# Ledger of designs, part 37: peptides against a protein of PDB entry 3VA4

Target 1, 107 residues: chain A of PDB entry 3VA4
Amino acid sequence: EPIGQLRLFSGTHGPERDFPLYLGKNVVGRSPDCSVALPFPSISKQHAVIEISAWNKAPILQDCGSLNGTQIVKPPRVLPPGVSHRLRDQELILFADFPCQYHRLDV

## One batch from the design tools (peptide)

Design b1_p30_2 (made by RFdiffusion4)
Fold by OpenDDE base, seed 5:
Structure b1_p30_2 (fold): chain B 107 residues (1-107), chain A 30 residues (1-30)
Amino acid sequence: as target 1 above (107 residues)
Amino acid sequence: DTLDDLEDTETDLLETERLLEFLEQQLAES
């Protein structure tokens, strides 16, 4: 069962989509093999990773050296590749130009 | 329950507004 969720907001690409997040590494990228598959040209094949070590621990987000970057919205911050960022519940993230939101699930 | 639903709605609105503000800023700087 999923312990987290990544929401891709609706936009020019189409409607809102929700991606379940599980224990371990959840890869975000354009590749269809990614846990969070974002099939858009501006997204790198392996763009970022959200790692969840436990249900009661905040996920760790890392950019994987993506071309168009990973950013935190509030406060605005570009994540340098490989630098760990602890995700807060409801945190807003930009993968390239695609706005997303992390949500912790109560299981 | 209804209280949780209201809190979720309020949170969603707040974060959406913050996102919009950030995006507007980025566009202005472009």
Scores: peptide ipSAE 0.018, ipTM 0.428, DockQ to the pose 0.021
Fold by OpenDDE base, seed 1:
Structure b1_p30_2 (fold): chain B 107 residues (1-107), chain A 30 residues (1-30)
Amino acid sequence: as target 1 above (107 residues)
Amino acid sequence: DTLDDLEDTETDLLETERLLEFLEQQLAES
């Protein structure tokens, strides 16, 4: 069962979508092989990674050198490639211009 | 040029503000 969830908010692309997150590396990207597949031109094939080491540990978000970047919304912060960011529950993230939210799930 | 750069900066700011408003609305409705 999933340990977390990444919600892609509704927008011009269509309705809201929820992606399950599991232990290990969850790759965010345009490639259909990604755990979180965002099939949009502004998203890099391998855009970012959310790594979850345990259910009781905060996930680690890293940008993978994406073209259009990864940002934390509040407080605003652009993530340099390869720099680890510990995700808080309910944290808001921008992959390129696509707003998302991380949610920790109860096991 | 410098005028274009300023215009781009102001556009980015407006888009960022709109995004924050959108996210706040989404959270309020969830």
Scores: peptide ipSAE 0.020, ipTM 0.402, DockQ to the pose 0.029
Fold by OpenDDE base, seed 3:
Parts: sequence; structure tokens; C-alpha cells
Structure b1_p30_2 (fold): chain B 107 residues (1-107), chain A 30 residues (1-30)
Amino acid sequence: as target 1 above (107 residues)
Amino acid sequence: DTLDDLEDTETDLLETERLLEFLEQQLAES
């Protein structure tokens, strides 16, 4: 049923973790109510959102005005709050200081 | 398979290098 996946790379916080992404809004944040819950102090309660409108459409990533920002790794750029970014398969993302990777799933 | 394992290792290395370059750049600019 998941349309995509967000991988949190291993680090000082622990081992690698994979989060399923579904149709609609997938909120990334420190709050345990988030679809992608990252329980770390540098992550905002509602840090960013990955919206998937359809299985054949690229997901849209938006920073929600987070304290420590959302950044694309290649090419490196900081995402201004509320500005839409189309995610490419295998794209590397930095939520605060936590590196992640988006992966499109076949459905 | 050994070949598949090698390919996975290569991918991980490339991703790590890209992340390191990005972080070093951010640190230098701060």
C-alpha cells in the first residue's frame, strides 16, 4: 500500500530506519503523531511535509518553517519555508542534521 | 550474491562522500 519510502541513515541516534509514505500528506517531525516521526531535539514538532497526490506523480517536499531547516544535498540548497520541491527518486535530504533518502516504490 | 553486496557497498560509499562534501561546505561557510 505504501507509495514511497523515506530512509533515515544510521548515526549516533541508532541504526537505519525506513518509513513508509502514503497518498496524501506525510508529516515529518519530532511529534510522535507524525507519519515520519523523528524523535530528536533538533527536529521541529512539525518540521516538513511530503505530499503524494498520485502514484505516478513526483512527491512534493515543503519545509514547514522548521528551526533548523530542510536541505537538499545534491545540488546543495536550503529549502525556503513553504516552497514546493519535487522529489526525485533516490534524492538525499537533510532534516536539521539528519540525512535521509527518498525512494519510490513500485505499486 | 557477492556482486550484489559489492554494488550495495559502492552505493553506500558514494552517498557518504556526497553527504560529507555537503557538510564540510556548510561548516566552512559558517
Scores: peptide ipSAE 0.019, ipTM 0.413, DockQ to the pose 0.023
Fold by OpenDDE base, seed 2:
Structure b1_p30_2 (fold): chain B 107 residues (1-107), chain A 30 residues (1-30)
Amino acid sequence: as target 1 above (107 residues)
Amino acid sequence: DTLDDLEDTETDLLETERLLEFLEQQLAES
């Protein structure tokens, strides 16, 4: 069962979409093989990764050296490639120019 | 219940406002 959720907010690309997050590495990217597939030109094939080591641990977000970057919204912060960021529940993230939100599921 | 629903709505609104502020800042800086 999913431990978390990544929500892609609605926009010019279309309606809101929710992606389940599981234990292990959840790759965010344009590639259709990614756990969180964001099929948009500004998203790198393998853009970032959300790694969940355990159900009771905060997920770790890392940018994978994406072209257009990964940013935290509150407070604003550009994530340097490969640097670990511990995700908080309800945290807002920008993958390139696409706003998303992480949600911890109660399981 | 209704109180919980209202609180959830308030939270969503606050996050949306923050997102807008961030995007405006990014536009101003670029």
Scores: peptide ipSAE 0.021, ipTM 0.427, DockQ to the pose 0.021

Design b1_p30_2_s1 (made by RFdiffusion4, then SolubleMPNN; from b1_p30_2, 27 letters changed)
Fold by OpenDDE base, seed 1:
Structure b1_p30_2_s1 (fold): chain B 107 residues (1-107), chain A 30 residues (1-30)
Amino acid sequence: as target 1 above (107 residues)
Amino acid sequence: SAAAEEARRRREAEEEARHAAYEAAKAAAA
């Protein structure tokens, strides 16, 4: 059962997509085997990771040394590679130039 | 084109280098 959700907003790339997030590591990247597969050139093969260690714990987002970066929108913050960011519900995230939103599911 | 392919290769090399640096840093911090 998914604990969270990552929503990729609609854009020039296509319609909105929702990705379930589970316990453990949810890799965000261009590689098709990523949990959150974003098949776009500006996304690194392994771009970032959202790690959920417990059902009742906020996920940890880390940039994995991506080429085009990972940012938090509000307040604006570029995430240095490997630096942990605790995701808040409804957090807005930029993977490269792709806006996404984390949502905690009522589990 | 050849130029486009070279640009792609350069991009991929940079991506790999950054990822490698990340992995190295992660290993060092563990």
Scores: peptide ipSAE 0.497, ipTM 0.860, DockQ to the pose 0.966
Fold by OpenDDE base, seed 4:
Structure b1_p30_2_s1 (fold): chain B 107 residues (1-107), chain A 30 residues (1-30)
Amino acid sequence: as target 1 above (107 residues)
Amino acid sequence: SAAAEEARRRREAEEEARHAAYEAAKAAAA
């Protein structure tokens, strides 16, 4: 059962897509074996990771040394590689130039 | 209504994120 959701907003790449997030590590990247597979050239093969624990369902986002970066929209901030950022519900995130939103599911 | 307000908030969030993404893309192209 998913604990959260990552929404990729619609754009030139296509329609909106929702990705379920589970306990443990959810890798965001261009590689098809990623939990959140974003098959776009500007996304690194392993771009970022969203880790969710059972005792604290607030996800931790880390950039994995991506080429085009991971950014928080509000307040605007580029995440240094490996630095933990605790995601808030409804938080807006950029993976490279792809706008996303994290949503906590009520489970 | 609550539904209308939620829809509005969703649109605003999407627009904000999309705008930020555009700026990021523009910066990368510069």
Scores: peptide ipSAE 0.513, ipTM 0.867, DockQ to the pose 0.024
Fold by OpenDDE base, seed 2:
Structure b1_p30_2_s1 (fold): chain B 107 residues (1-107), chain A 30 residues (1-30)
Amino acid sequence: as target 1 above (107 residues)
Amino acid sequence: SAAAEEARRRREAEEEARHAAYEAAKAAAA
């Protein structure tokens, strides 16, 4: 059962897409094997990871040594590889140049 | 084109290098 959701906003790539996030590691990347598969050239095969340890705990976002980076939008912050960032509900994230938003689900 | 292929190979190599460095650092910090 999904505990969170990652929304990829609509853009030149196409329409908005929503990805469920589960307990454990949710890998964001270009590889189709990723939980959050973003099949775009600017996204690294394994770009970042969102780890959810419990439904009542903030997910941890880490960049996985991506080529084009992972950023928090407000306030702006570039995430160094491997540095943990606790996601706030409704937080806006840039994976490379792709804007996304994390949503906590009521489960 | 040859240039496009080279650019793609270079990009993929850099991506792999960065990811490998991340994995190595992660392993060292474990």
Scores: peptide ipSAE 0.533, ipTM 0.873, DockQ to the pose 0.952
Fold by OpenDDE base, seed 5:
Structure b1_p30_2_s1 (fold): chain B 107 residues (1-107), chain A 30 residues (1-30)
Amino acid sequence: as target 1 above (107 residues)
Amino acid sequence: SAAAEEARRRREAEEEARHAAYEAAKAAAA
């Protein structure tokens, strides 16, 4: 059962997409086997990871040394590779130039 | 209503994120 969701907002790439997040590692990347598959050239094959250790704990976001980076929108911050960032509910994230939002599912 | 306020907050968040994304794209192209 998914305990979180990552929303990719609509843009020139197409309509909005919602990706379920589960316990463990949810890899964000261009590779089709990623949990959050973003099939765009500016996204690294393995771009970032959202790790959820428990349903009642904040997920941890880490950039995996991506080419075009991972950023937090508010407050603005570029995430250094491998550095853990605790995600807040409704957090706005950029993977390269793709705007996303994390939110917890009430389950 | 609560639903209307939630919808407004969602739109504001989307606009904020989209603006940031455009700035990121511009910076990458510079």
Scores: peptide ipSAE 0.533, ipTM 0.872, DockQ to the pose 0.024

Design b1_p30_2_s3 (made by RFdiffusion4, then SolubleMPNN; from b1_p30_2, 21 letters changed)
Fold by OpenDDE base, seed 5:
Structure b1_p30_2_s3 (fold): chain B 107 residues (1-107), chain A 30 residues (1-30)
Amino acid sequence: as target 1 above (107 residues)
Amino acid sequence: SAEEERRRREREELEAKRFAEFLEKLKEEE
């Protein structure tokens, strides 16, 4: 069962979508094979990865050398490729220009 | 408490949605 969730907020691209996150690597990208598939041209095929090592530990977000970047909103920061960022519950993330939010699920 | 956490999460969700809407508005104005 999922232990986390990544929400893609609604916008011009369409309605809000929630993606379940599981233990291990959850790849974010344009490729339909990604755990979090964001089928948009500005998203790299393998854009980023959210790795969850345990249900009670903060997930690790890493940009995978994406073209248009991965950003943390508060405080504003562009993530260098391969640099680990620990996600906080309710963390706001920009994949390219798509606003998303990480949500820890109660398990 | 669990109730405090619930209220916190609700506030943060509302703020997040407002932020997302703000970003979309900026994109539409470009």
Scores: peptide ipSAE 0.255, ipTM 0.762, DockQ to the pose 0.019
Fold by OpenDDE base, seed 1:
Structure b1_p30_2_s3 (fold): chain B 107 residues (1-107), chain A 30 residues (1-30)
Amino acid sequence: as target 1 above (107 residues)
Amino acid sequence: SAEEERRRREREELEAKRFAEFLEKLKEEE
């Protein structure tokens, strides 16, 4: 059962998509085998990772050395590769220029 | 409370949508 969700907002790329997040590592990337598969050229094959260690702990977001970066929107911050960022519920994230939002599910 | 949390989430979702729309507009201008 998913513990979280990553929402990709709709845009010129297409409609909104929601990706379930589970305990462990959830890889965000262009590769189709990623937990969060974002099949767009500006997304790295393995762009970032969201690690959830427990249902009651904030997930950890790390950029994996992506080409176009991972950013937090509020407050604006570019995440250096490999640096842990604890996600807040409803956190707005940019993977490259794709707007996403983390959502903690009520489980 | 659960109600407060719901309202918070709804507000933040609205803000997120507005932000996404803003980004789309910026892309169109490029």
Scores: peptide ipSAE 0.216, ipTM 0.716, DockQ to the pose 0.019
Fold by OpenDDE base, seed 2:
Structure b1_p30_2_s3 (fold): chain B 107 residues (1-107), chain A 30 residues (1-30)
Amino acid sequence: as target 1 above (107 residues)
Amino acid sequence: SAEEERRRREREELEAKRFAEFLEKLKEEE
């Protein structure tokens, strides 16, 4: 069962989409076999990773050395490649120019 | 190289602008 959710906000690319997040590594990237598949040219094949070690622990977000970067919205921050960032519930994230939001599920 | 540095700066500027636009949109929804 999913432990979290990543919401991709609607935009010129299309409607809103929700991606389930599971225990372990959830890869965010352009490749179709990624857990969070964002099939857009500005997204790297393996762009970032959200690792969830337990349902009661904050997920860890890392940029994987993406071309167009990963950013936190509030407060604004560009994530250096490979540096761990603990995600807060409802945290807003920018993968390249695609705005997303992490949501912790109650399970 | 100088060209690589130029392209890096241009990419960073573009991303910064799009980030700012996203922030403004969120403010409007508050």
Scores: peptide ipSAE 0.131, ipTM 0.589, DockQ to the pose 0.037
Fold by OpenDDE base, seed 3:
Structure b1_p30_2_s3 (fold): chain B 107 residues (1-107), chain A 30 residues (1-30)
Amino acid sequence: as target 1 above (107 residues)
Amino acid sequence: SAEEERRRREREELEAKRFAEFLEKLKEEE
């Protein structure tokens, strides 16, 4: 059962896509093996990770030393590699230049 | 309340979509 969701907004790359997030590490990257597979050249093979330790705790987002970075939109902030960022519900995230949104599910 | 939460999420979703559209427009202009 998914604990959260990561939405990739529609754009020139295609339509909107929703990715389920589970307990543990959810890797975001270009590699098809990633939990959140973003098959785009500007996304690193292993770009970032969203770790969910418990259903009642905020997920932790970390950039994995990606080439084009991971950013929080409000307030604007580029995440240094390996530094933990606690995700808020409805948080807007840029993986490279791809806008996404984290959504906490009621479970 | 559940209703307040629903309204909050709805507003934030609209803002997110507007932001995404804005970013796409910037890409086209570059």
Scores: peptide ipSAE 0.244, ipTM 0.750, DockQ to the pose 0.019

Design b1_p30_2_s4 (made by RFdiffusion4, then SolubleMPNN; from b1_p30_2, 21 letters changed)
Fold by OpenDDE base, seed 5:
Structure b1_p30_2_s4 (fold): chain B 107 residues (1-107), chain A 30 residues (1-30)
Amino acid sequence: as target 1 above (107 residues)
Amino acid sequence: AERRAREEAERRRLEEERYQEYLRLQEELA
């Protein structure tokens, strides 16, 4: 059923967690209603969104005007709010200072 | 016994994959 996965690496916050990503909008945020719920103070309630339009297309990541930002690790860059970024498989992302990795699932 | 061996092998493969991903993270953040 899931098309992708977002992995939150283990850290001081706790163990590794894997979040399934589905077709449509997958909201990343502190709000418990988010598809990718990151219940941490430095994460905005609606921090970012990963939109998957099709199983064979790269997801689009957008920061939603978060307080502490969304960053791509390599090449390093902060995503301006609302600017679309095409996610590559295995891409490393920082939501605030929380390292995550996008993984495309075999579907 | 064979079933258990296969299950353990799969577990080890998954662990290795996670480890490699962790290494990639370390390399990119270093």
Scores: peptide ipSAE 0.030, ipTM 0.491, DockQ to the pose 0.017; fails the geometry check
Fold by OpenDDE base, seed 3:
Structure b1_p30_2_s4 (fold): chain B 107 residues (1-107), chain A 30 residues (1-30)
Amino acid sequence: as target 1 above (107 residues)
Amino acid sequence: AERRAREEAERRRLEEERYQEYLRLQEELA
């Protein structure tokens, strides 16, 4: 059962999409086998990872050395590659120029 | 009648939630 969600907001690329997040590593990237598959040229094949170690712990977001970066919107911050960032519920994230939102699910 | 009412209520709820998320995004990016 999913314990989190990543929402991709609608834009010129198309409509809004919701991706379920599970325990373990949820890879964000352009490759179709990624848990969060974002098939856009500006997204790296393996762009970032959201790791959830337990249902009652905040997920850890890491950029994987992506070309166009991973950013937190508030406060504005570019994540250095491999540096752990604990995600807050409802947090807004930019993967390259694509705005997303993390949502914690009650399970 | 009750089924239709539930479906309408759910649609309104989802529309309001999406609007609030839009507002938050605009404020955070401004």
Scores: peptide ipSAE 0.030, ipTM 0.497, DockQ to the pose 0.017; fails the geometry check
Fold by OpenDDE base, seed 4:
Structure b1_p30_2_s4 (fold): chain B 107 residues (1-107), chain A 30 residues (1-30)
Amino acid sequence: as target 1 above (107 residues)
Amino acid sequence: AERRAREEAERRRLEEERYQEYLRLQEELA
């Protein structure tokens, strides 16, 4: 069952999309094999990872050394590669210039 | 027809609420 959701907001790229997040590593990237596939040129093939453990369902976000970065919107913060960030419910994230929102599911 | 109208109104309300939330979030992104 999905533990969380990552929403990609609608924009010039197209409509809103929701990605389920599961236990383990949810890779965010341009590569088609990514759990959160963002098929856009400014997204790195492996851009970031959202890891969820069984003992702690709060996701950990890490940038994977992406070219165009991963940012937390509130409070504003650029994530250095490999630095863990614990996601909060409703948190807004920029992967490159693509706005997303994490949502914790009631499961 | 009346039931369909009520269902449509509810759908539009929910869509508007979601849209307003989106706009508020976009303001935070700006």
Scores: peptide ipSAE 0.030, ipTM 0.485, DockQ to the pose 0.016
Fold by OpenDDE base, seed 1:
Structure b1_p30_2_s4 (fold): chain B 107 residues (1-107), chain A 30 residues (1-30)
Amino acid sequence: as target 1 above (107 residues)
Amino acid sequence: AERRAREEAERRRLEEERYQEYLRLQEELA
């Protein structure tokens, strides 16, 4: 049972997609074996990680030293590689230039 | 019926909120 969701908004790349997030590490990246597979050239093979330690705790987002970066939209912030960011529900994230949104699921 | 109506309303509210946030994000990226 997923604890969260990462939504990739629709764009020039194609339609909207929703990715389930589970306990543990959810890797965001271009590699097809990533939990959140974003098969786009500007996304690093292992771009970022969303770690969920418990259903009642906010996930931790870290950039994995990606080429094109990971950014929080509101307020604007580029995440330094390896630095933990606690995700808020409904938070908007840019992986490279791809807009996404984290959503906590009711479990 | 009431529960289903409430769940549908919450779903629609969430979808609208996400859409508005998407629009704001697109505006900021423009």
Scores: peptide ipSAE 0.031, ipTM 0.533, DockQ to the pose 0.017

## One batch from the design tools (peptide; made by RFdiffusion4, then SolubleMPNN)

Design b2_p8_3_s1 (from b2_p8_3 with P1S L3Q)
Fold by OpenDDE base, seed 3:
Structure b2_p8_3_s1 (fold): chain B 107 residues (1-107), chain A 8 residues (1-8)
Amino acid sequence: as target 1 above (107 residues)
Amino acid sequence: SVQDVPDP
């Protein structure tokens, strides 16, 4: 079952979407093969990855060398490619210009 | 298809 959730906020692209996150690598990208498929032109085919090693460990977010970048909203920071960022619960993330939020699920 | 388009 899912350990976390990534929410894509509603916008001009359409309504809110929630993506379940599981143990292992959850790839974010425009490719339909991605766990978090964001079919938008500004998103790289393989944009970023959220890796969850265990249910009781904070996920790690890495940008995969995307063209339009991955950013943390607060405090504001652009993630250099390949640099590990530990996600906090309720973390706000920008993939290119798309705002998302990570949520840890407590079952 | 979007998947066949180069990265932006």
Scores: peptide ipSAE 0.128, ipTM 0.784, DockQ to the pose 0.208; fails the geometry check
Fold by OpenDDE base, seed 5:
Structure b2_p8_3_s1 (fold): chain B 107 residues (1-107), chain A 8 residues (1-8)
Amino acid sequence: as target 1 above (107 residues)
Amino acid sequence: SVQDVPDP
């Protein structure tokens, strides 16, 4: 059962996609075996990771040294590689130029 | 394939 969800908003790339997030490391990247697979050229093969250590703890987002970066939208901030960012519910995230939103699921 | 593109 997923603990959270990452939504990739619709855009020129195509329709909305929803990715379940589970306990442990949820890798965001262009590689097809990523938990959150974003098959776009501007996304690094291993772009970022969302780690959920427990169902009742906020997920931690880290950029993995991606080429085009990971950003928080509000307040706007580029995440330095490897620095932990605690995700807030409804957090808006840019992986490269792709807008996403995290939300916590009821479990 | 997009997976074949190296990360610079």
Scores: peptide ipSAE 0.096, ipTM 0.775, DockQ to the pose 0.223
Fold by OpenDDE base, seed 4:
Structure b2_p8_3_s1 (fold): chain B 107 residues (1-107), chain A 8 residues (1-8)
Amino acid sequence: as target 1 above (107 residues)
Amino acid sequence: SVQDVPDP
């Protein structure tokens, strides 16, 4: 069962999309085999990773050395590659220029 | 395909 959800907001790219997040590594990237597949040219093939453990349901977000970066919106911060960021419920994230939101599921 | 495109 999914532990969380990542929402890609609607935009010029198309409609809103919701991606389930599971225990373990949820790779965010342009490659179609990513758990969170964002098939857009500005997204790196493997852009970032959201890791969720059984012991701590709060996900850890890491940028994977993406070309166009990963940012937290509030407070604004660019995530250095490989540095862990603990996601807060309802946190807003930018993968390149694509705004997303993490939602913790009650499970 | 998208996966064949180089990183930006």
Scores: peptide ipSAE 0.136, ipTM 0.782, DockQ to the pose 0.206; fails the geometry check
Fold by OpenDDE base, seed 1:
Structure b2_p8_3_s1 (fold): chain B 107 residues (1-107), chain A 8 residues (1-8)
Amino acid sequence: as target 1 above (107 residues)
Amino acid sequence: SVQDVPDP
């Protein structure tokens, strides 16, 4: 059962996509094996990870040393690789230039 | 395929 959702907004790349997030590591990347597969050239194969622990279901976002970076939109901030960022509900994230939004599912 | 290319 998913406890969160990551929404990729629609854009020139195509329509909106929603990805369920589960306990454990939800890898964001261009690789099709990623939980959040973003099949775009500017996305690193292993771009970032959203980890949700059982003890704290608020997700932690970490950039995995991606080439084009991971950023928080408001307030604007580039995430240093490997540094934990606790996601807020409805937080807007840029993976490279792709805007996404985290949504907590109250289950 | 996009997955076949190295990171940009």
Scores: peptide ipSAE 0.104, ipTM 0.774, DockQ to the pose 0.216; fails the geometry check

Design b2_p8_3_s2 (from b2_p8_3, 3 letters changed)
Fold by OpenDDE base, seed 4:
Structure b2_p8_3_s2 (fold): chain B 107 residues (1-107), chain A 8 residues (1-8)
Amino acid sequence: as target 1 above (107 residues)
Amino acid sequence: SVQAVPDP
């Protein structure tokens, strides 16, 4: 079962979407085989990764060298490629220009 | 890559 959820907020692209996050690597990207598939041209094929370990269920977010970047909204910060960022519950993330929110599930 | 569009 999923450990977390990544919500893509609604926008000009369409309605809100929720993506389950599981133990291991959850790749965010435009490629259809990504766990979090964001089929938008501004998203890199493999844009970022959210990794969740069994012993530490707080996800680690890393940008994978995306062209249009990964940002934390509060406080505003661009994530350098490959630098680990520990996600907080309800954290707001920008993948390129797409706002998302991480939610830790009670499991 | 499976995508036809180059990686941005």
Scores: peptide ipSAE 0.113, ipTM 0.747, DockQ to the pose 0.190; fails the geometry check
Fold by OpenDDE base, seed 5:
Formats: sequence, structure tokens, C-alpha cells
Structure b2_p8_3_s2 (fold): chain B 107 residues (1-107), chain A 8 residues (1-8)
Amino acid sequence: as target 1 above (107 residues)
Amino acid sequence: SVQAVPDP
């Protein structure tokens, strides 16, 4: 059962996509076997990871040394590779130029 | 057009 969700907003690439997030590592990347598969050329094959250690703990987002970076929208900042960022509910994230939003599920 | 990005 998923305990979080990552939404990729609609854009020139196509419609909105919703990705369930589970306990453990949820890899974000262009590779098709990623939990959050973003098949776009500006996304690294393994771009970032969202790790959820427990259902009642904030997920940790880390950039994996991606070429085009991972950013938090508010307040704006680029995440240094490998540095843990605790995700807030409804947080807006840019993977390269793709806007996404994390939210907690009620489970 | 954006070219494919290699692994880190």
C-alpha cells in the first residue's frame, strides 16, 4: 500500500502522471525500471531518490549527482548531490525542468 | 531539442 505520492504536472511532455511512493527507496530517473520513471532526455537515468523509512516519518529526497539537478521551489534552492532534504507535505520539486509535487497519503 | 543525459 502506497504511503505517499509524487505528481508530475502536465506540460508540453503530456498529461499529469501520479506515482505511488512506498517504504524504502523510490528512485526517480529516466531508466524505465525506476519507481518514478520520467522518460525524458533531460532526466538522468538515475536522477534522485525519495527514501521513506517509516509511514510516520518525512521522506528524504536526495539528488544522485544528476546532470540537470534537483531543486526545491519554495524557497528556491538547488539540492547538493547526496544531501538529505526532508520533504514537506505538498512540497514542489523540480527534477531538471519538470515540476512535481509530493503529498502524503492518508493510510 | 535536448540530447540524452548520461548517468552521473
Scores: peptide ipSAE 0.165, ipTM 0.803, DockQ to the pose 0.410
Fold by OpenDDE base, seed 3:
Structure b2_p8_3_s2 (fold): chain B 107 residues (1-107), chain A 8 residues (1-8)
Amino acid sequence: as target 1 above (107 residues)
Amino acid sequence: SVQAVPDP
């Protein structure tokens, strides 16, 4: 059962996509075997990870040393590689130049 | 394939 959702907003790349997030590591990256597969040239093969340790705990986002970075929109912040960021519900995230949004599911 | 190229 998914605990959260990551939304990739629609854009020039195509329509909106919603990715379910589960317990454990949800890898974001260009590689097709990533939980959140973003098949775009500006995304690193292993770009970032969203780790969910328990259903009642906020997920942790870490950049994996991506070339084009991971940023939080509000307040604006570039995430240093490997540094844990606790995600808030409805948080807006930039993976490279792709805007996404994390949403906690009620399950 | 996009996935077959090096990281940007």
Scores: peptide ipSAE 0.104, ipTM 0.768, DockQ to the pose 0.216
Fold by OpenDDE base, seed 1:
Structure b2_p8_3_s2 (fold): chain B 107 residues (1-107), chain A 8 residues (1-8)
Amino acid sequence: as target 1 above (107 residues)
Amino acid sequence: SVQAVPDP
C-alpha cells in the first residue's frame, strides 16, 4: 500500500503523472527501473531518493549527486548531495527543471 | 531513446 504520492506537473513533456511512494527507497531518475521514472535527458539515471521508514512515515529526500540538481521551492534552495531533507506534505520539489509535488496519503 | 543519452 502506498504511503505517499509524487506528482509530476504537466508541461512541454506531456500530461501530469502520479507516482506511488512506498516504504523503503523510492529512486527518482531517468533509468526506467526507477520507482519514479522521469525519462528526460536533463534527469540523471539515478537522480535522487525518497526514503520512507516504517517507524517514521515522513519521507526523507536526498540528491544522489545529480548534475542538474534537486531543489526545494519554498523557500528556494538547492539540496547538497547526500544531505537529508524531511519532506512536508504538499511540498514542491524541482528535479532539474521539472516541478513535482509530494502528497502524504492518510491510510 | 532518451535513456540512451549519457548522464548530464
Scores: peptide ipSAE 0.115, ipTM 0.770, DockQ to the pose 0.221; fails the geometry check

